# Peptides against a protein of PDB entry 7Z53, part 95

Target 1, 150 residues: chain A of PDB entry 7Z53
Amino acid sequence: PRIKNQADCIPFFRSCPACPGSNITIRNQINALTSFVDASMVYGSEEPLARNLRNMSNQLGLLAVNQRFQDNGRALLPFDNLHDDPCLLTNRSARIPCFLAGDTRSSEMPELTSMHTLLLREHNRLATELKSLNPRWDGERLYQEARKIV

## One batch from the design tools (peptide; made by RFdiffusion4, then SolubleMPNN)

Design b2_p23_3_s2 (from b2_p23_3, 16 letters changed)
Fold by OpenDDE base, seed 1:
Structure b2_p23_3_s2 (fold): chain B 150 residues (1-150), chain A 23 residues (1-23)
Amino acid sequence: as target 1 above (150 residues)
Amino acid sequence: SALLEALRRRREEEERRRRLEEL
């Protein structure tokens, strides 16, 4: 992990210890900011990915969260299940897999990880509030309505 | 917040209507 003190901060896990080129980083951040408006980076652009990003264990319309780590009780992005996980390969001492998000770059840039985490938390917050307001809504409706608000 | 408030008001109105229909 790039952040050593994780007691009061969101832990950032990166696929590679080496920093990408400045232009690549800036470009990726710009693209992420553009995606922030439509939240496609959080929900995924394809149906199979979108389903994998959801918590399908219940009818609460939530996005999937990390099962191993939390930030002082707050959600973190779930880990991906890659056969040749680049995060594990590049930093074998940390033994932290890559994060799963709508944007494949989520584990490469701490900035993306942070934004994705915040938006995931916001979605789940909205879905929870919508469930409270509309207890008869199923998980699909809660998910879609929360997605529209984000 | 405004949308959530609107949804809450709508829910309250629907519940009020149902209560009136049960009388």
Scores: peptide ipSAE 0.028, ipTM 0.440, DockQ to the pose 0.028
Fold by OpenDDE base, seed 2:
Structure b2_p23_3_s2 (fold): chain B 150 residues (1-150), chain A 23 residues (1-23)
Amino acid sequence: as target 1 above (150 residues)
Amino acid sequence: SALLEALRRRREEEERRRRLEEL
């Protein structure tokens, strides 16, 4: 699936802009598929990263979403905070940083970006529904239960 | 998901039980 809202142009960082080779794309896709089992590409493999991917402003168990852009009202991946952000360096006029995800390559390939975006939305949808079903659950439980379902 | 559907059913059953207990 593609982001339907084309009004917001977000540049992607290409690890090899001069390399037309499909090998990087294939490898990245394979890696994404293998990590899909535990959804580590979405939630992060390390605890510090996992915390940064969460919305800590409330007890809803949500993943963090982009605060600047939306896809026709739907969530996009949050931006990362990199010292030398390669996405910013790629197009200085656009001023669009790299996305933050469990997989650092989320900004390199539109396919990965789309997949991570969908899974982000699905997690937040599940967490929201779980909150409705279990209003007494705190953010940690909502987050963990939603993660188990994804 | 199947899990969410099961949770919905459980909630409905619990609500029904509560209503019956109040009668």
Scores: peptide ipSAE 0.021, ipTM 0.466, DockQ to the pose 0.032
Fold by OpenDDE base, seed 3:
Structure b2_p23_3_s2 (fold): chain B 150 residues (1-150), chain A 23 residues (1-23)
Amino acid sequence: as target 1 above (150 residues)
Amino acid sequence: SALLEALRRRREEEERRRRLEEL
């Protein structure tokens, strides 16, 4: 084997093939991206990260938003708090740190950043509506119910 | 949307019940 260091191996899972028809010549991937919004990209897969992505200052079940910047009054992703922030190092003039999201790739690709931002906004919109409909729900209930809908 | 609609209906039913209990 050419690579002896297996510790640096990233597990890569290929999507399952969907073979609905008799024409087996074209392997269509099950568009798992359209059917499963991997909520882990927005909400985090690990509990510590998931907590950091939440707005814990109130009982509204909201995700954390950027405290420094808004997009014409609309929420942006919060900044991460990295000691050696690669985003600050790559563009020193912009002085914009990396965004905090459930997927670290959100800081690498602007397209992912935009998608995560939209999903953040949608979650917070849903949580706000749920609060209006159910005033007695606590922040945990609001967060979980909004997450289920997203 | 279906869940939100169900929650709205539930709230309306609860409000209706409360109004009936107050009469």
Scores: peptide ipSAE 0.028, ipTM 0.437, DockQ to the pose 0.027
Fold by OpenDDE base, seed 4:
Structure b2_p23_3_s2 (fold): chain B 150 residues (1-150), chain A 23 residues (1-23)
Amino acid sequence: as target 1 above (150 residues)
Amino acid sequence: SALLEALRRRREEEERRRRLEEL
């Protein structure tokens, strides 16, 4: 359908095709991320968002975690800082802000929230291991290498 | 996993080397 009102459109970009081998009839997409698995939902697709998702208080290459809540000592997604937070508006008694994630839908779908949380935990685990193995690596390298492994 | 395994192996090799150098 031709939607005339662009304001009602969600921008979607189709990834470039990967060159298939001679026997592959299925169109594969080029993953522009450094990781083989597209984890853009966790890391963000845009640099400003990606920075906000990182723990920039140290050089450990970690993703930001929730500062108010934990799940039995395990990390949860950080809260976003929205002026008009729709999550706060929907349930004023709960006072739970929307989560900050690479995908804005993370707070809308519990399944996405869970997946993002797991991948955040995995990233931070990997970054921690990488730091142990490579103590001279800076936060950027730790972050990027962990991201590649995820 | 492959990267982590490679890094672990390297560390083990380095530690083994250090132990041999201390003998």
Scores: peptide ipSAE 0.029, ipTM 0.389, DockQ to the pose 0.032

Design b2_p23_3_s3 (from b2_p23_3, 7 letters changed)
Fold by OpenDDE base, seed 4:
Structure b2_p23_3_s3 (fold): chain B 150 residues (1-150), chain A 23 residues (1-23)
Amino acid sequence: as target 1 above (150 residues)
Amino acid sequence: EELLELLEKLLEELEELLRQLEE
């Protein structure tokens, strides 16, 4: 249902109230980041986590990707290695562990999972492109530069 | 970082649109 009374607007986002009307409008915020997710949510704010999120098998500056599954050939977030994996416990038959991301909530919120997945792909795309443009860059530089662009 | 900001905004807008369509 659409809310006709503007007084009934609900703050759906940090700085974007939900005020649906007869037409669909997009509220454009130029300099405001209303998302609760930032780059640290993708790359990890702690060094141990950040390292675990990276592909350390090569010097391509890539983020780690799922080794078991792909989305039509496209990368998915890697799985975490939790001792008591809550994702496994919620659906034992599925046997799908929680995803590893910069935000622990990534497995809890599909929106975050999707966004992190997209940014994972974008990072790796950027890193790959940067490698092509700068063959002498090592993995650390590629990773950092791609991270900066993202 | 710039792309992240843009993507976050786009996702936010998309989510809002989807919400509006469901109401």
Scores: peptide ipSAE 0.021, ipTM 0.490, DockQ to the pose 0.089; fails the geometry check
Fold by OpenDDE base, seed 3:
Structure b2_p23_3_s3 (fold): chain B 150 residues (1-150), chain A 23 residues (1-23)
Amino acid sequence: as target 1 above (150 residues)
Amino acid sequence: EELLELLEKLLEELEELLRQLEE
């Protein structure tokens, strides 16, 4: 959606405007984009969530990936395990549960989901490369080093 | 962190283009 009254907008970043308003969708989208600065959207800002986002079945330092679906052979975000899954309830015909990510909005905005997916793939690529270069590193070291590079 | 910096720059450029289209 386009903002008609740009005179009420506040400069955001270096050249773009951010208008104050009651539109929750626009505000959440802007906040989601700016939150990528510290990568908390991908890795989680709290330790319990961060651990759940990791693949703990091995010592490769990988983030967890979807076990049911792939995108033409590429990884997708893992599904969350919610008691009352809102994604299943809103569209029962689709039968697709919510994705698990560092931000709960990952399943609400396709653009955000896409960005999370890309960064997931990049992290796992980096971790894999680091393992090849440093075969003696354990999963924790690989995960932390890949996170720093992102 | 390096990748995030690049993505931030890309986002800034896209937002500038959108601003120009709205004027």
Scores: peptide ipSAE 0.020, ipTM 0.459, DockQ to the pose 0.158; fails the geometry check
Fold by OpenDDE base, seed 5:
Structure b2_p23_3_s3 (fold): chain B 150 residues (1-150), chain A 23 residues (1-23)
Amino acid sequence: as target 1 above (150 residues)
Amino acid sequence: EELLELLEKLLEELEELLRQLEE
């Protein structure tokens, strides 16, 4: 994902020794992608986390989106509210906190961040379309149905 | 979740095909 302001660069806090720009074989890239294809990484496997990932300000069944930045009008992952945010420590001048997702690695691996962002957009697109088709559905129904489709 | 499951199956099949080509 890319923020609207090109002057800012999103820092990542990587725990892995390998550089993200390292020479990776095609097979390794596919293997990495399959490991990231998990709905629990998008929605959260624990109920408290799942609730924090949702937009509870309305009955549209949407996932929460970033309130500060967009990618040419497209949604980005919301920021977390950590007491000791490691992402803020990686680049003190940028002052960009960690992303909030079902997997904490979303702020460590750009590939995972990108995948989660795309799935976030797809969920919200589906929820919006389902609301249009079923105007009587509440936020819980819209969220669950969109989640099942994803 | 259903779309991701389908994607996982397709990627798994692709990985298997690539493995066969590398042998």
Scores: peptide ipSAE 0.342, ipTM 0.793, DockQ to the pose 0.069; fails the geometry check
Fold by OpenDDE base, seed 1:
Structure b2_p23_3_s3 (fold): chain B 150 residues (1-150), chain A 23 residues (1-23)
Amino acid sequence: as target 1 above (150 residues)
Amino acid sequence: EELLELLEKLLEELEELLRQLEE
């Protein structure tokens, strides 16, 4: 459900609210959100980050998932390991660190966090299906092939 | 990557539909 009062603004991003009274404003915020949906935001554009986003404990070609929490049995993004974690500092009572994603800003924008979570699940689903279809493929091939499909 | 492009398009279409319904 969305705010039906056209005089109110809807916060699509942390610091970028969209006011329903302006179609241009709403569209700009939507376009900005969709522009962040990119493969590099999920997999990482740098090799060290890309490796950290992968599950290297097996040869299944999976992305790493959260080791502390699940969403009703479904995967969540893994936590990052930041010295000065802004997520911990923002809400000290919650004690939830920032999520690790291809874009370090993902945790600051819940909408992006949700999208990255869905894409992580989709990648792992694809990798699992590819393993079933091609049982002789190693983890690297499964990861790359799933990434190509995404 | 092909699926991602389709997902991006579907997301944009869905958001546009929601905007139109709330006008």
Scores: peptide ipSAE 0.018, ipTM 0.466, DockQ to the pose 0.112; fails the geometry check

Design b2_p23_3_s4 (from b2_p23_3, 10 letters changed)
Fold by OpenDDE base, seed 1:
Order: C-alpha cells, then structure tokens, then sequence
Structure b2_p23_3_s4 (fold): chain B 150 residues (1-150), chain A 23 residues (1-23)
C-alpha cells in the first residue's frame, strides 16, 4: 500500500529542494531514506517516546495513527504536541503541526514521512494479522511480535 | 526488523544503480 493522493500533501517542517528531478536530488533523497530506515525511527529509541507512539486505547498492539486525517481511509502518522511547533511556524497558513515519530526528521522531508507512514501501516497490518492468528495474545505481545517482524 | 533489513538492502541496491548512472 502506498500513499495515493500526493497532491493533498500535508505541509512539512522543511521544504523540498528547489531542483526536483535532478540526479543529485534523487540521490539525496535515497541517501536520506537509507539513513532513515531503522526500527528506532519507527518505534522510538527511548521508552517514553515508544509508549507515546503506541495506541494504548486497546489491546491490539497497534501504533498510534493520526486522528484528524486519513489517506483514502488509510492511516497517517499522528501529530506531535510540541511547544513552538516548527511546522506551524514554517507555514502559518497551513496550521498543521509536526508528525510524531521516532525521529523528528520524519516531519522534515516528504520522502521520510512517506516511508515512515508505510512502516506504520505495515506494523499495524502485522499486529492485526497476529491478533487473528493468536486471539489470546495481549496488546504487549502483539506489539512486540509485530515489531520483531518489521 | 526483518522487513526493514530487506528494505535497506533494496535501498542500497538502488544507491549502487545511481552511482553507476552517474559514472
């Protein structure tokens, strides 16, 4: 599953480079993605952050999703609650805050945001499937097992 | 983590492809 409606993109903290389509631009994007692809970027490297990234309203082992927006019914990253939110300050007319993620860079570049979104969806998909296969597993077990697979 | 490792491998392959194109 991919983000379909790229035309309705949410504003980001940092604007993309001014020269899209160039070989250098593409290379930079891939380099950023390569450095970004790490489990800690999705789940958080610190326990308090990891807990905040989880959906604690049920025992399904899911990661938290955006409560205001969806992409054709599919999940988006949740918003953070930052004091002096840089995303709000960058584009005051948009009034959209930064995303909550394991790494703050997820709100800076659309490429990183997209990758993180896909991994969020994959985790939740896995957790849902694991719940179906193992109905007696609690939320913690589902979360940990899905995390291992990702 | 297993899926991430596979994805990282694919990204590395893409990086190598781009380097070859730039040569």
Amino acid sequence: as target 1 above (150 residues)
Amino acid sequence: SELLEKLKEKLEEEQERLEKLRE
Scores: peptide ipSAE 0.050, ipTM 0.515, DockQ to the pose 0.082; fails the geometry check
Fold by OpenDDE base, seed 4:
Structure b2_p23_3_s4 (fold): chain B 150 residues (1-150), chain A 23 residues (1-23)
Amino acid sequence: as target 1 above (150 residues)
Amino acid sequence: SELLEKLKEKLEEEQERLEKLRE
């Protein structure tokens, strides 16, 4: 059946309302999702960033996780270390800095951060599983193999 | 990357579905 009477609009992206009654908005939303959901968003497209996104404290091939907060024991994205953190400025009461991600688009589209978080968790899950299956793999191998699967 | 590719495909399929429902 045809969807009718869809005229409501709600904010979705920053300064961008989502109107479910418009095919254009649907396309925009999905396009934004697909553009966001790539390896670069999770792992970074540049080596320095990619390195910063990894947990280098061990040889488990894990992505770095938030050191301050967890979600019922589950990992969250690490915070970035920005001197002038725009996320802190936008909501001073929350005092939550910007997340460190593989692309600046994460800051532009915080609504997609949850998906990024899930992918981070998936990577770490995979890396952990791969470690169990291949105990002699070093962190680099585990990281790369998990990245391939994600 | 494999998972992401599958996810992208699913999103594209969902897009097409939604567009059809709104025609």
Scores: peptide ipSAE 0.064, ipTM 0.527, DockQ to the pose 0.101; fails the geometry check
Fold by OpenDDE base, seed 2:
Structure b2_p23_3_s4 (fold): chain B 150 residues (1-150), chain A 23 residues (1-23)
Amino acid sequence: as target 1 above (150 residues)
Amino acid sequence: SELLEKLKEKLEEEQERLEKLRE
């Protein structure tokens, strides 16, 4: 599914159309399928990335969200911090960097971006609900419990 | 993970329905 709010369209960097049927495409397909097994596309497969995907400013167990843009008040994926950001190179006038997610292709395929965004929102929703139900839980507990449900 | 499993199940069901429509 696509993001309903089309007022603030964000440009994407897409490499698949330029190299269809390549080994990169095949590997990306395999990686995409694998990532959906454990939601690693949302949470990251490695601890350093996983930490960067979390909101560490509080003890609410939330994933980090975009600090510049929202979708009609709803959260979007945070931006990455790449030295040579291909998304910025694609459209310099827009000045929109690539998204940060567990999968580096989040800004490459809009359909993945949408799914990642929905799962991000769902995680944060669950974490918020779990906090309401269990006020004693700290951020780590909330994060892990929400991750299990997703 | 529970949500993903439900999504996968729904996706599979929809794919089957689409295949039946295409037959």
Scores: peptide ipSAE 0.030, ipTM 0.474, DockQ to the pose 0.204; fails the geometry check
Fold by OpenDDE base, seed 3:
Structure b2_p23_3_s4 (fold): chain B 150 residues (1-150), chain A 23 residues (1-23)
Amino acid sequence: as target 1 above (150 residues)
Amino acid sequence: SELLEKLKEKLEEEQERLEKLRE
């Protein structure tokens, strides 16, 4: 039988938390998690977005990180710059804007945000290690090589 | 991409487990 547990509700940043009312809803939420594991979520599928997701201030091949907040010294996703930020509108007291990611799903589900954050950290770790091993590589080479490994 | 492929496999296995638990 179906387990009725309110703890199974999925909190969304841009909307109210979604509580599964049927097995179909549960499957859709799980499918969203599995479909999230796509390189486009980390790097973007459009070139303008992909460029905005990169740290262009240096030649280290890094993805951009949050400039305002860190998680105990670890990187977080950068904020987007939206005129009417839906994340700010859904919870005005929190004052947390939407994250900039490969697509908007990273800001809709906290579980997806966490996974994207881990992949961001892994890319930057790889790029840093590759720079140490190959000091002559420029930012583009480091970025592409790290992307291939992820 | 290599890491993502491994994660996709793990998530597929977890998806099947969760679907059975919530039936």
Scores: peptide ipSAE 0.049, ipTM 0.523, DockQ to the pose 0.113; fails the geometry check

Design b2_p23_4_s1 (from b2_p23_4, 14 letters changed)
Fold by OpenDDE base, seed 5:
Structure b2_p23_4_s1 (fold): chain B 150 residues (1-150), chain A 23 residues (1-23)
Amino acid sequence: as target 1 above (150 residues)
Amino acid sequence: SELERLEEELRRRNRERLEKMLA
């Protein structure tokens, strides 16, 4: 099941007109979902997907972030680019496309989307810190080293 | 909130891991 209506709004996706507020229910249930999520799911299990999840516009070793929306200046998961986007088909009024994530369930479970968002931010934080500590490391090294820590 | 606690815990754990890596 995909995100369908306001009740399924992602807690951090407050910049979306269809999701004006945080979802307290989802936030309260996020702890139960942690048992189903490991860090490897954030990066994708297949190499083609893993590459698409990375920010290749620089050598900072970052994961790609949403280019349209932010959470009070903080990063959100990027949208996928699907020709026939099932998330858009679920609710025409919401107009929220599927997210691009290592776990395809991210757009099906708002709790999982939230967890992936936190891990995305953490990876990028670590990559940034590693860049400060090791200015000569390229994007690949920064990405791999941050991935090992997360 | 629960999400904020999780985020802080994640940062704490990874700070320890980073310190061990740099040791």
Scores: peptide ipSAE 0.473, ipTM 0.910, DockQ to the pose 0.671
Fold by OpenDDE base, seed 3:
Structure b2_p23_4_s1 (fold): chain B 150 residues (1-150), chain A 23 residues (1-23)
Amino acid sequence: as target 1 above (150 residues)
Amino acid sequence: SELERLEEELRRRNRERLEKMLA
């Protein structure tokens, strides 16, 4: 089901309760989730979308982040700018718009939203680190190199 | 939290990848 409440997403990282004890390791969880999410889901498979998912305001190779909200100072996925936002139509009282991601499923399942958020943060972390290591790299290089690592 | 643990694991894995890239 679609994201139905803003509280499910903003903020979620620090406020999301841990799942009840599972018998799977953290590594297994990561493997399972990352095996499901491919690069196109995070970065987009089409160039126009991919560009829209990037922060083009600087040469830091970052993915775009939400400009309205942060999760205790940490990045969230940007909102899409849909005139007829299906996420808003699903539950108007919640007033949570669809997130912009490489795959629309990011707004369909909170778990995917969370994973996309983590990957977003990780990309930006990597890009930042790469910038520190390679100050002469431009935004395109930083973006591509970080993308290869994620 | 679980999400924090997942993030830490992701960072760890990618740190290794980054190190390989730099080698």
Scores: peptide ipSAE 0.406, ipTM 0.890, DockQ to the pose 0.689
Fold by OpenDDE base, seed 4:
Structure b2_p23_4_s1 (fold): chain B 150 residues (1-150), chain A 23 residues (1-23)
Amino acid sequence: as target 1 above (150 residues)
Amino acid sequence: SELERLEEELRRRNRERLEKMLA
């Protein structure tokens, strides 16, 4: 399944035109996760995916973040770059493409999307802190160490 | 909120882990 119902508006897209005016506020209350989320899943289990999830534009060990949207300045999962984006096909008016995440389910379940987002933010927070503590660590080291902590 | 609680818990846990790492 994919996020296809307007009621499934991504809680972080409070300013997204896909969300009605009633959903402009951040949806802070989320029902219980319907699926177990392993924190490691934010990184991906397959090496090619794992690499794509990383911000390779610098040596900060960060995970890639959405370049189009932020949640009040806070990071969101990056969009995947799919030619035939099934998420867009599901709801063209929503204009929300599939997210790029370690678990493909992230675009299927809003709860997973949220959880992955939180883990993304936490990783990047940790990586940033580790960078301050260890300024000579390169991106790989920062990434790996942050991953171990998350 | 639930999300905020989760974030705080996550940060708290990881802060402890980080402190242990530095010890």
Scores: peptide ipSAE 0.455, ipTM 0.906, DockQ to the pose 0.700
Fold by OpenDDE base, seed 1:
Structure b2_p23_4_s1 (fold): chain B 150 residues (1-150), chain A 23 residues (1-23)
Amino acid sequence: as target 1 above (150 residues)
Amino acid sequence: SELERLEEELRRRNRERLEKMLA
């Protein structure tokens, strides 16, 4: 089942127009995961997807972040660009498109959305730190080395 | 919050891994 109502909104969705803070119950605790979460899945198992998940506009080895919204200055998963977006089709009144993630389940379960968001932030944190420690590493090296650590 | 605890744990573990990498 996909996110289809405002009850599915998580703290990371507060900046989205479909998830106004005044109309949703803010959860401070994440529910127990009903499926296995593999940290490696934040990167995608297929090469085309993996490339789409990367920020290729610089040589910082970062994963792509949402260009429309932030969570109080913190990164969110980018939106996918699906022609027939199943997240929008599930609930047309909730104008929340599917997120782009290595695990396709991310937009189906708020818990997975949250976890992959945390992993995204951690990767980018590590890549940034590695850049400061190794200024001459290019984006590919930074990406791969951060990926090994996460 | 639980999410904050998870973030801290993740950062802690990876800090240790990074230190080992630099050793």
Scores: peptide ipSAE 0.436, ipTM 0.900, DockQ to the pose 0.722

Design b2_p23_4_s2 (from b2_p23_4, 14 letters changed)
Fold by OpenDDE base, seed 2:
Structure b2_p23_4_s2 (fold): chain B 150 residues (1-150), chain A 23 residues (1-23)
Amino acid sequence: as target 1 above (150 residues)
Amino acid sequence: SELEELEEKLRRELEERKRKRLA
């Protein structure tokens, strides 16, 4: 299911000059999703980015999650750290930066953000289950094995 | 397979929303 806004409003940066409810926006979103190929959009295709997407504070093999917001108790993508953050510029009052994901477009389309969020949750669920089944595995092993299953 | 399944679900949802808006 999609991310449901409960109390917190998270702004999105839209690169396409179309209204969120327009047919053009839907078409673009569908096209973006159909062009989605592999898990690199979630895990990152570059090592520096991949490391930043991981929770390195423990040996649980988890992806990093947002430290400020949750979706009714469920994980959201972590925030990126960009100079001249377009999400901050879109709504300065909200003071919410763009999300960090393997795909830089993660904060442009709510559906894409939702998909990445779901995959984040799925990875962390799998890693948690693998830890339960294999308590002696370290974070790297858990991360890699969960990544293979996703 | 999980990624592909979620991609398909999201695609179907978007297509359904598109149809509803066009109706």
Scores: peptide ipSAE 0.024, ipTM 0.452, DockQ to the pose 0.026
Fold by OpenDDE base, seed 5:
Structure b2_p23_4_s2 (fold): chain B 150 residues (1-150), chain A 23 residues (1-23)
Amino acid sequence: as target 1 above (150 residues)
Amino acid sequence: SELEELEEKLRRELEERKRKRLA
């Protein structure tokens, strides 16, 4: 997402310390980001996760969006529901849980969060257009067709 | 598609960042 105001910043959890001088750390982060450019990660690699990432409240074939926050009226990733949410542990006052995404690393790296968010918006945009072109398509068809346009 | 174009742009940006950080 876009962070323009510091007051609107979302805290992120890092599983490992990010040492600026560590080549290994930098390489790992870059590799993680480049591997994510595959849009398939937005949808989840396993069916249970994929289902949780979808908006099942309508037949529009949309991915789920955050119900608490928006970015200037635009969608953000939904929150996950973890028993021991590491994101909540990093900042007790903020009380912002980890994001639910196809890549579990989304809440660890702002860059991944941004990419997931953009692709989420694009999917939902495509699904909306497909609905306009094909009014008889149900949510499953819209979701699958939008996913294929990846 | 527009999504593919976006992915390509992101890929190029990431590769550029990779080159700069690993140099």
Scores: peptide ipSAE 0.020, ipTM 0.491, DockQ to the pose 0.032
Fold by OpenDDE base, seed 3:
Structure b2_p23_4_s2 (fold): chain B 150 residues (1-150), chain A 23 residues (1-23)
Amino acid sequence: as target 1 above (150 residues)
Amino acid sequence: SELEELEEKLRRELEERKRKRLA
């Protein structure tokens, strides 16, 4: 979902700051969209990243959510933990780090961030529903089953 | 299927925004 309140606007890191909205940016957007088919943009294509995207504090099979901010009470993507965070460097006054997602480009484009956020919420909704339907399922089972449905 | 639907929605939204920017 789009952030409508400008006061709550989150800065994004642009790969081409000198040419915003260039053909390169458009191409990246298209490439990102087409690559979403395998859901790797949400869950990560590498196991270490995939684990970092999960909520490991419980056995609910949830993806990790932002611990600092919410969108009108709804979940946002978690922040990455980069030593030299380009998002922080882009707008030092805002002090908002890059988001952590299956695709590192999630913080470059508001549209990607929005879609990733929606899929995050959908996964967590599904996992929650599956837990209600299958109370004996552990976190791994819930996570995998929700991932299959998304 | 949910992912595919959202991908399509986002694609349409991006195309619409592009059209508005060029108008």
Scores: peptide ipSAE 0.021, ipTM 0.441, DockQ to the pose 0.026
Fold by OpenDDE base, seed 1:
Structure b2_p23_4_s2 (fold): chain B 150 residues (1-150), chain A 23 residues (1-23)
Amino acid sequence: as target 1 above (150 residues)
Amino acid sequence: SELEELEEKLRRELEERKRKRLA
């Protein structure tokens, strides 16, 4: 997607180096996505990762969003803080680091990145709605309840 | 359930893109 920061617009594209774009490779990518139905890919299956994917600055039960860029005003996945960021190394001209998600493949396949972005937005939407309906719920409760709905 | 629905929508979109690319 197009990444924007105020007046700045940064194009983003991530490709698979081993994918020549043949019919076979396209099918393989689609098959991988077709088999990909797991909320853990969004929230993370490991507790340390799951915590890193959450917004810990408030009690709203939100997932963390990108702090540098937005997509036409909408949330993007946060950037990871990798020592040797393969996304930066692969395409040095773009200077876009890998996204942080529950699945490391999110930065390797644009389709997964898009899907996770949408699910991030959906979670945060749900958490916001739940907060409105249940003002006394803390961040943990909101996060868990939204996660259950997703 | 919402996750599954969204992923299904994505799958359909990907299939459509595949058809367009191969055409």
Scores: peptide ipSAE 0.019, ipTM 0.446, DockQ to the pose 0.027; fails the geometry check

